# Peptides against a protein of PDB entry 4N78, part 251

Target 1, 186 residues: chain A of PDB entry 4N78
Amino acid sequence: HFQVICRLLGYQGIAVVMEELLKVVKSLLQGTILQYVKTLMEVMPKICRLPRHEYGSPGILEFFHHQLKDIVEYAELKTVCFQNLREVGNAILFCLLIEQSLSLEEVCDLLHAAPFQNILPRVHVKEGERLDAKMKRLESKYAPLHLVPLIERLGTPQQIAIAREGDLLTKERLCCGLSMFEVILT
Target 2, 155 residues: chain B of PDB entry 4N78
Amino acid sequence: MAELQMLLEEEIPGGRRALFDSYTNLERVADYCENNYIQSADKQRALEETKAYTTQSLASVAYLINTLANNVLQMLDIQASQLRRMESSINHISQTVDIHKEKVARREIGILTTNKNTSRTHKIIAPANLERPVRYIRKPIDYTILDDIGHGVKW

## One batch from the design tools (peptide; made by RFdiffusion4, then SolubleMPNN)

Design b2_p25_3_s1 (from b2_p25_3, 10 letters changed)
Fold by OpenDDE base, seed 5:
Structure b2_p25_3_s1 (fold): chain B 186 residues (1-186), chain C 155 residues (1-155), chain A 25 residues (1-25)
Amino acid sequence: as target 1 above (186 residues)
Amino acid sequence: as target 2 above (155 residues)
Amino acid sequence: SVAEEILEQYRERNKDLPVFQEGMA
């Protein structure tokens, strides 16, 4: 599903969706969640000393339950905070999945474009074959597929310009060095 | 443009008119030949004359049809060429617009990106000595020993 | 491995990704 979404939206659509999600997350964090956190901080006992070890584990647990009772009751009453946190979590996950899907799509595009852009994998040389000769043979085999040089030779000036721009856009992909998700985490 | 206009406005209509006139003329020739054959004492000569007129008339019509057909074909070729040029121009504009839109889109998404921290994949050299997972036998901490001490102070 | 190598070649050639970064300057 995310792959389909990425294909349908393209870079522009993904950018718009990500921007809106960031706004939503920011709004949730700075609004309701912040308010709840502030309120909880105010209700938090200022002096929560570790009870004496003499009270045993049950006594210590009961002590902490008692100290946090009001907070737990308050948190239980306000299910809205947990819902907002869930929404934030879902938004983050959504962003992650979109980026992953986009990266996969870009990788596939690059792999498909590689023969047309003079990007050839290193051939595993079997014992006894000269690497250089094999690489040269491969280069020669794929040379006719080089799109930009082909268009430069046969195309009009306008076609050449478009081909160069297209080549640039094909080569430059986010997966080559950029991350959106890292921005979301900051 | 001038050639196409000439074909559309002058040559093709002119050719059509000529063909129509030729039809009228053929009818006259046919009538003449029929009458000539009936009235002529020398039927053989009349027949030869009819044959000559028929051949000439057919040749004339064939010429007119051929000329008209060639003009129509030429017109269509010019129009087809114009359409191809127009299509090429539209395609060029479309591609330019698409490239521009894509560049804008990439700039927009680029604002939302940061450089990937190439985490140096420190080759986690798997320590050769797979320390046998010390089976942490979770000794169940028997908390029952603490049951006797917790007199909950009833406040 | 082949895919990784191809990707690495693209990465090496496109370190600055100018089309994406032109909006950040």
Scores: peptide ipSAE 0.347, ipTM 0.768, DockQ to the pose 0.633
Fold by OpenDDE base, seed 4:
Structure b2_p25_3_s1 (fold): chain B 186 residues (1-186), chain C 155 residues (1-155), chain A 25 residues (1-25)
Amino acid sequence: as target 1 above (186 residues)
Amino acid sequence: as target 2 above (155 residues)
Amino acid sequence: SVAEEILEQYRERNKDLPVFQEGMA
């Protein structure tokens, strides 16, 4: 589903959706969630010392549960704050999944474009074969597929310009070095 | 441009008129031949004359049809060439616009991105035990998985 | 994998991604 969404929206659509999601997340974080956090900080016990290790894990859990009992019983926290946190979480997850799907699509595009852009995988050399000879053979095999040089030789100036721009746009992908998710987390 | 205009405005209409006139003339020739045959004492001569006129008339019509057909074909060729040129121009403009739109879109999404901090993955020093190179049976990368991407198959 | 190698080559060639970053400079 996310792959289809990425294909449908393209870079423009994804950008718009991400911008809107960021606005929503910021609004939720700076608004309701912040207010609840401030309120919770005011009601939190000033001195929450780590209980002695002697109480064991269950005792420690009960201790914290008791200290936070008033907070847990805060009705507004369960209704509004948790819903907003879920919305934020969903938005973040959505962004992550979109980015992952987009990256997969971009990788596939790059893999398909590679033979046409003189990007060749290193051939695993079996024992006794020269790597250089195999690479040269591979280069020779794919040389006729190099699109930009081919068009530069046979095409009109306008076609050459378009081919170069297309080549650039094909090569430059977000997966090569950019992350949207890191911006969302900031 | 001038040639196409001449074909459309003068040659083809002129050829059509000539064919129409030839039809009318053929009817007159037929009437003449019939009357000449009836009135002539020498029926054999009249028949030979009719045959000659018929052959001439058919040849003339064939010539007119051929000329008109050639003019129409020439017109169509010129028009086809013009359409191809127009298509090429439109395609060029369309591609230029699409490239521009794509660049704009990329700039817009770009503002929402940051550089991936490639944490220097510490070279996990592969432990010294050279495990025998497992014969990587290069399973041919089944690119068939990519075939479904091109055909819009909803997975 | 072959895919990773190809991707790495693209990464090495496109470090600056100028089309995406033209608005960030």
Scores: peptide ipSAE 0.346, ipTM 0.765, DockQ to the pose 0.648
Fold by OpenDDE base, seed 3:
Structure b2_p25_3_s1 (fold): chain B 186 residues (1-186), chain C 155 residues (1-155), chain A 25 residues (1-25)
Amino acid sequence: as target 1 above (186 residues)
Amino acid sequence: as target 2 above (155 residues)
Amino acid sequence: SVAEEILEQYRERNKDLPVFQEGMA
């Protein structure tokens, strides 16, 4: 589903969606969540000593439940704050999944473009074959597919310009060195 | 442009009119030849004259048809060439616009990005509900699609 | 492995991704 969304939206659509999500996240964090956090900090017991390990896990849990009883029973925390946190979480996950899907699409595009842009994988050399000779043979085989040089020889100046721009846009992908998700986490 | 205009406005309409006139003239020639043959005491001479007129008339019609056909073909060729040029121009503009739009889109998304610190990809702990990694079935890039463009190396 | 190698080659050639970064300056 996310792959389809990425294909449909393209870079522009993804950018718009991401910007809106960031606004929503910011609004939730700076608004309701911040207010609840402040309120919780005020109600938090000043002295919550770690209960002795002798109480066991159930006793420790009960101790913390007792100490935080007023916080846990705060009805607005359960309804509004947790819902907002869920929304933030969903937005973050959405951004992550979109970026991952976009990266996959970009990688696919790069893989398909590679033969046309003189990007060749290293061929596994069988025993007895010179790597250099095999690579030269491979280069020679794919040389006719080099689009930009081909157009530079046969095309009009306008076509050459378009081909170069297209080549640049084909080569440059976010997956090559950029991350959107890191921005969202900051 | 001047040649196409001349073909459309003068040569082709003129050729069509000439052909129509020639048809009318053929009818007159036929009537003349028939009457001449009936009235002539020398039937052989009249027949030869009829043959000569018939040959001449047919030759003239053939010439007119050929000229008109060539003019129409020339007109169509010029128009086809103009359409091809127009198509090329439109395609160029379209591609330029698309490239521009793509650049704008990339800039817009770019502002939402940071450089990947190549630090060791902390394993993004796959959220527990790993949607089954769509098995990226590394479909071997079937380079056979390139076999038609060059000597396809079978990997 | 092939995909990773190709991707690495693209990464090496496109370190600055200028088309994307022109908006951040």
Scores: peptide ipSAE 0.342, ipTM 0.761, DockQ to the pose 0.626
Fold by OpenDDE base, seed 1:
Structure b2_p25_3_s1 (fold): chain B 186 residues (1-186), chain C 155 residues (1-155), chain A 25 residues (1-25)
Amino acid sequence: as target 1 above (186 residues)
Amino acid sequence: as target 2 above (155 residues)
Amino acid sequence: SVAEEILEQYRERNKDLPVFQEGMA
């Protein structure tokens, strides 16, 4: 599903969706969640003394339940805050999944484009074969597929310009060095 | 452009008019041949003259039709070439616009990105000292020690 | 993997990703 969404939206659509999600997350964090956190900080007991070890595990648990009773009761009354936190979490997960799906699509595009852009994998040299000879053979095999040089030789000036721009857009991908998710986490 | 205009405005209309005039002339020739045959005492000579005029008239019409057909074909070829050039121009503009839109989109999404911190995969040097898993002997927590402290409801 | 090697070559060639970064100056 996310792959289809990424293909449908493209870079423009993904950018718009991400911007809107960031706005929503920011609004939730600075609004209801911030207010809730401030209120919780006000009702938090200033002095939470560790109960004496003599009360045992049940006594210690009851002590903490008593100390946090107002917080628990407040949290139960303010279910909206938990819903907002869930929305924030869902937004973050959505961003992560979109980025992952986009990265996969970009990787596939780059892999398909590689023979046309003179990007060749290192061939495993079998015992007794010279790496240089294999690389040269591979280069010669794929040389006719180099799109930009081919168009530069046979194409019109306009076609050459478009081919160069297309080549640039093909090779430059977010997965090569950029991350959206890291921005969201900050 | 000048050749196409000449074909459309002068040669093809002129050829059509010439064919129409030729049709009218054929009717006159037919009437003449009919009258000449009826009035002539030498029917064989009149027939040979009719055959000659008919052959000449048909040859002229055939020539006019062929010329007109060739001009129409030439016109269509020029128009087809113009359409192909127009299509190429439209495609070029479309591609240029798409490239521009894509660049704008990439700039927009780029604002939402940061450089990937290539965390050098620090070789997790497995700590040389495999801390022997301290066999946590789970001593059963004897909960009976807590029986004396609670205000238990004496059932 | 072959894929990783290809990706690394693209990464090396596209370090600056100028099309994406032109909006950050």
Scores: peptide ipSAE 0.349, ipTM 0.766, DockQ to the pose 0.617

Design b2_p25_3_s2 (from b2_p25_3, 12 letters changed)
Fold by OpenDDE base, seed 2:
Structure b2_p25_3_s2 (fold): chain B 186 residues (1-186), chain C 155 residues (1-155), chain A 25 residues (1-25)
Amino acid sequence: as target 1 above (186 residues)
Amino acid sequence: as target 2 above (155 residues)
Amino acid sequence: STAEEILQQYRDLNKDLPLFQEGME
């Protein structure tokens, strides 16, 4: 599903969606969640000493439950704050999944474009074969597929310019060095 | 453009008119030949004259049809060439616009990105001193030492 | 491994990704 969304939206559509999601997340974090956090900090017991180990795990849990009883019973926290946190979480996950899907699509595009852009994998040289000879054979095999040089030889100046720009657009992808998700986390 | 205009406005209409006039003339010639044959005492001569006129008339019509057809074909070729040139121009413009739109889109999404910190995998310098696995000699915990302290209530 | 090598070559070619960074100035 995310792959289809990425294909349909393209870079522009994804950018718009991501911007809106970031705005929503920012609004939730700076608004309702911040207010709840401030309120919780005010109500939080100033001194929460670790209960004596003698009470065991159940006693310690009860102790903390008692100290935080007013906070846990705060109905608005359960209904509004947790819902907002869930929305933030969903938005973050959505952004992550979109980025992953986009990256996969870009990687696939790059792999398909590679033979046409003179990007060749390094041939595994078996013991005894000259690496240079194999690479030259590979280059010779794919040389007719190089699109830009082909158009430069046969095309009009306008076609050559378009081909060069298209080649650049094909080569430069977000997956090569940029991350949107890292921006969301900061 | 001038050649196409001449074909459309002068040559093709002119050829059509000429063909129509030729058809009318053929009808007159046919009537003349028929009357001449009926009235002539020398039927053989009249027949030869009819053959000559018929051949000449058919040749002239064939020439006019061929000329007209060639002019129409030439017109169509010129128009086809013009359409191909326009198509090429439109395609170039369309591609240029698409490239521009894509560049704009990339700039927009780029604002939402940061450089991937290629965490240089710090070569985990394997600490040189392989701490010799301290052979945990499992000293058998002699639990008998606990026998003296625990006054086990003999149930 | 071949795919990774191809991707690495693209990464090496696109170190600055200028088409995406022109908006950060």
Scores: peptide ipSAE 0.366, ipTM 0.757, DockQ to the pose 0.620
Fold by OpenDDE base, seed 3:
Structure b2_p25_3_s2 (fold): chain B 186 residues (1-186), chain C 155 residues (1-155), chain A 25 residues (1-25)
Amino acid sequence: as target 1 above (186 residues)
Amino acid sequence: as target 2 above (155 residues)
Amino acid sequence: STAEEILQQYRDLNKDLPLFQEGME
């Protein structure tokens, strides 16, 4: 589903969606969540000593539950705050999944474009074959597929310009060194 | 442009009119030949004359049809060429616009991106208890997922 | 491995991704 969304929206659509999500997240964080956090900090027991390990895990949990009983029972926390946190979480996950899907799409595009852009994988040289000879053979095999040089020879100046721009657009992808998700986490 | 205009406005309409006139003339010639044959004492001569007129008339019509056909073909060729040129121009403009839109889109999305910090191996100060560094096993990007999208070139 | 190599080549070619960065100035 996310792959389809990425394909449908493209860079422009993804950018718009991400921007809006960031706004929503920011609004939630600075508004309701912040207010709840402040309130919680005020009511939080000042002295919550770690119970002695002797109480075991259940006893420790019960201790903390008792200490935080008033906070946990705060009705507004359960309804509004957790809902907002859920929304933030969903937005973050959505962004992550979009980025992952986009990256996959970009990788696919790059892999498909590689033969046309003179990007060749290193051929595994079998024992006894000269790496240079195999690479030369591979280069020769794919040489006719080099789009930009081909158009430069046969195309009009306008076509050449478009081909060069297209080549650049094909080569430059977000997956090559950029992350949107890291921005969201900041 | 001048040639196309001449074809559309003068040559083709003129050719059609000429062909129509020729048809009318053929009817007249046929009537003349029939009457001449009936009235002539020398039927052989009249027949030869009829053959000559018929041949001439048919040749004339054939010429007119051929000329008209060639003019129509020429007109169509010119129009086709013009359409191809227009298509090429539109395509060029469309591509230019698309490239521009894509560049704009990339700039916009770029604002929402940061450089992937290659995880500088922060020297995690080994806490005293050597918890085995969770080797970030770089899960090899399973590129097999990409096999379904392309022509299945198994690398 | 081949795909990774290709991707690495693209990464090497696109160090600064100028089409995406021009908006941050």
Scores: peptide ipSAE 0.360, ipTM 0.755, DockQ to the pose 0.628
Fold by OpenDDE base, seed 4:
Structure b2_p25_3_s2 (fold): chain B 186 residues (1-186), chain C 155 residues (1-155), chain A 25 residues (1-25)
Amino acid sequence: as target 1 above (186 residues)
Amino acid sequence: as target 2 above (155 residues)
Amino acid sequence: STAEEILQQYRDLNKDLPLFQEGME
């Protein structure tokens, strides 16, 4: 589904959606969540000492549950704050999944475009074969597929210009070095 | 353009008119041949004359039809060529616009991106024990865990 | 491994991704 969404929206649509999600997240974080966090900080026990190790993990858990009982029972926290946090979480997850899906699509596009753009994998040379000879053979095999040189030879000036622009657009992808998710976390 | 205009305005309409006139003439020729045969004392000669006129008339009509057909075909060929040129131009413009839109889109999304910090792969000092390459079992990311958090977008 | 090598070549070609960075200016 996310792949379909990425294909449908393209870069422009994804950008718009991401911007809107960022606005929503920012609004939630700076508004209701911040207010609840401030209130919670005021009611938090001033001294929460780590219980003695002797109580074991269950005892420690019970201790913390007891210390936070009043906070956990705070009805507004359960209803409004947790819902807002859930929304923020969903938005973040959505952004992550979109970025991952987009990256996968871009990677696939690059892999498919590679033979047409003179991007060749390094051939593993078995013992006894000259790397240079294998690479040359591979280059010769894919040379007829080089799109831009082919169009430069056979195409009109307009077609050449379009081909070059298309080549550039194909080569430059977000997955090559950019991340949107890191911006969202910031 | 001048050739197409001449075909559309002069040659094809002229050919159609000529065919219409030929029909009228054929009727006159037929009447003439009939009357000539009835009035002629030499029926054999009259018949031969009728055959000659019929052949001539048919040949004339065939010629007119062929000429008109060729003109129509020529017209269609010129029009097809013009349409192909227009299509090529439209395609070029469309591609140019699409490229421009894509560039704009990339700039916009670029604002929302940051460089991936290539964490210097700390030389993970390969622990001395060559742990067998654990087959990265691509555990399918079970997205069902997200079903509890979000309105389960059924993928 | 082949795919990774191809991707690495694209990364090497796209050091600055100018089409995306022109919007940061």
Scores: peptide ipSAE 0.362, ipTM 0.757, DockQ to the pose 0.636
Fold by OpenDDE base, seed 1:
Structure b2_p25_3_s2 (fold): chain B 186 residues (1-186), chain C 155 residues (1-155), chain A 25 residues (1-25)
Amino acid sequence: as target 1 above (186 residues)
Amino acid sequence: as target 2 above (155 residues)
Amino acid sequence: STAEEILQQYRDLNKDLPLFQEGME
C-alpha cells in the first residue's frame, strides 16, 4: 500500500504530506500534550526515589505503578492525552513507512538506470583472468546503452538538453545521502 | 508555408475549376459529335472523328484528375509534416514543464531532509549510586490541579 | 553485492545532492 502511495504522490506529494504531518505533530506537542505534561509535572511527587534493586523488576514496576496510579487513572489523561500521543505515534510511523517505501523505489530505479548511465558493477575476476580485460569487455558491452552520449551524437540540441536534465534527475535521489525520518526525530 | 498556401488557395481550387470546365466541354464535344454523325454522309469519317475527340477528351480529363490528386497528396504530406513538428514542440514543452516541476518538488522535499548520520551506538552507562529505597508514603494526588487543563468536567 | 556496489557508486557521484539542497541557502 505504501509503495503505491509513494508512486502516486511522487516527490511533491510526499513533501506536502510530510509537511502537513509535521505541522500536526508540532501542534499536538505544543498544545494539548504540553499542557498535560506541565500539569503532570506539578502533581508528580517531588521526591521519586528509585526503589532498591533488591525488590526485583516486578517489585520496582509495582512501586512505580503505585506512585503513578492516580495519575494514570485520571480520566482526562486517558481520553485526550493518550489519544493525542497515539496520533503522534501514528504520524511518525507513517513518515517512516513512506520514507522506507520511497527509498526502495529509488534504489530500484537506480539499479535499473545504472547500465544506461555508465555505472557498472565490479566484475569478480576468476583466477587467471586480467581484471582490466574483463572490465574493458564489460564496458564495451554496455557502451551502446549509454543514453546521454547516444543522444548527444544523434539528437537535436533540445533533446540533448532534456536528456542531460533527465540524467541528472535520475542520478540524484534522496536515498543517496538524505533522510527525512532523522529530521522528524530531532 | 508558401507552398501549402499556394496548394490550398490556388492550385487545388484551380484544378477543381479546370475539371468542372472540362466536364462542360465534354458535353459540348459529345453534342458536336452526335450532330456531326447524323448530318454527315460519310458515317465512317464521322465515327473516326468522334473516336479522336473522345480519346483526346478522356486523356485531358485523366491528366487533370492525376494533377489534382497529386496536389492533394502533396498538401496532405505537408500538413502531416506540420502536425509532426507541432507534436514534437508540444512534447518538448511538456517535458520541460515536467522537469521544472520535478526540480521544484525536489527542493521542497529537500527542506524536510538531513544528512544520514551513522548512528553511534552510545553505551548507556548505569548510574553508579544505588539510592537507598525510601519508603514512599502514598500522598493523595490532588486532581483538582488538572481541572483547569482541557475540557475539564466541573464536578 | 552487485547492487550495493552500484548504490555506492551513485552515493559517490551524489555527495552534495544539489537539487535537494539549493533551497537551504
Scores: peptide ipSAE 0.364, ipTM 0.762, DockQ to the pose 0.518

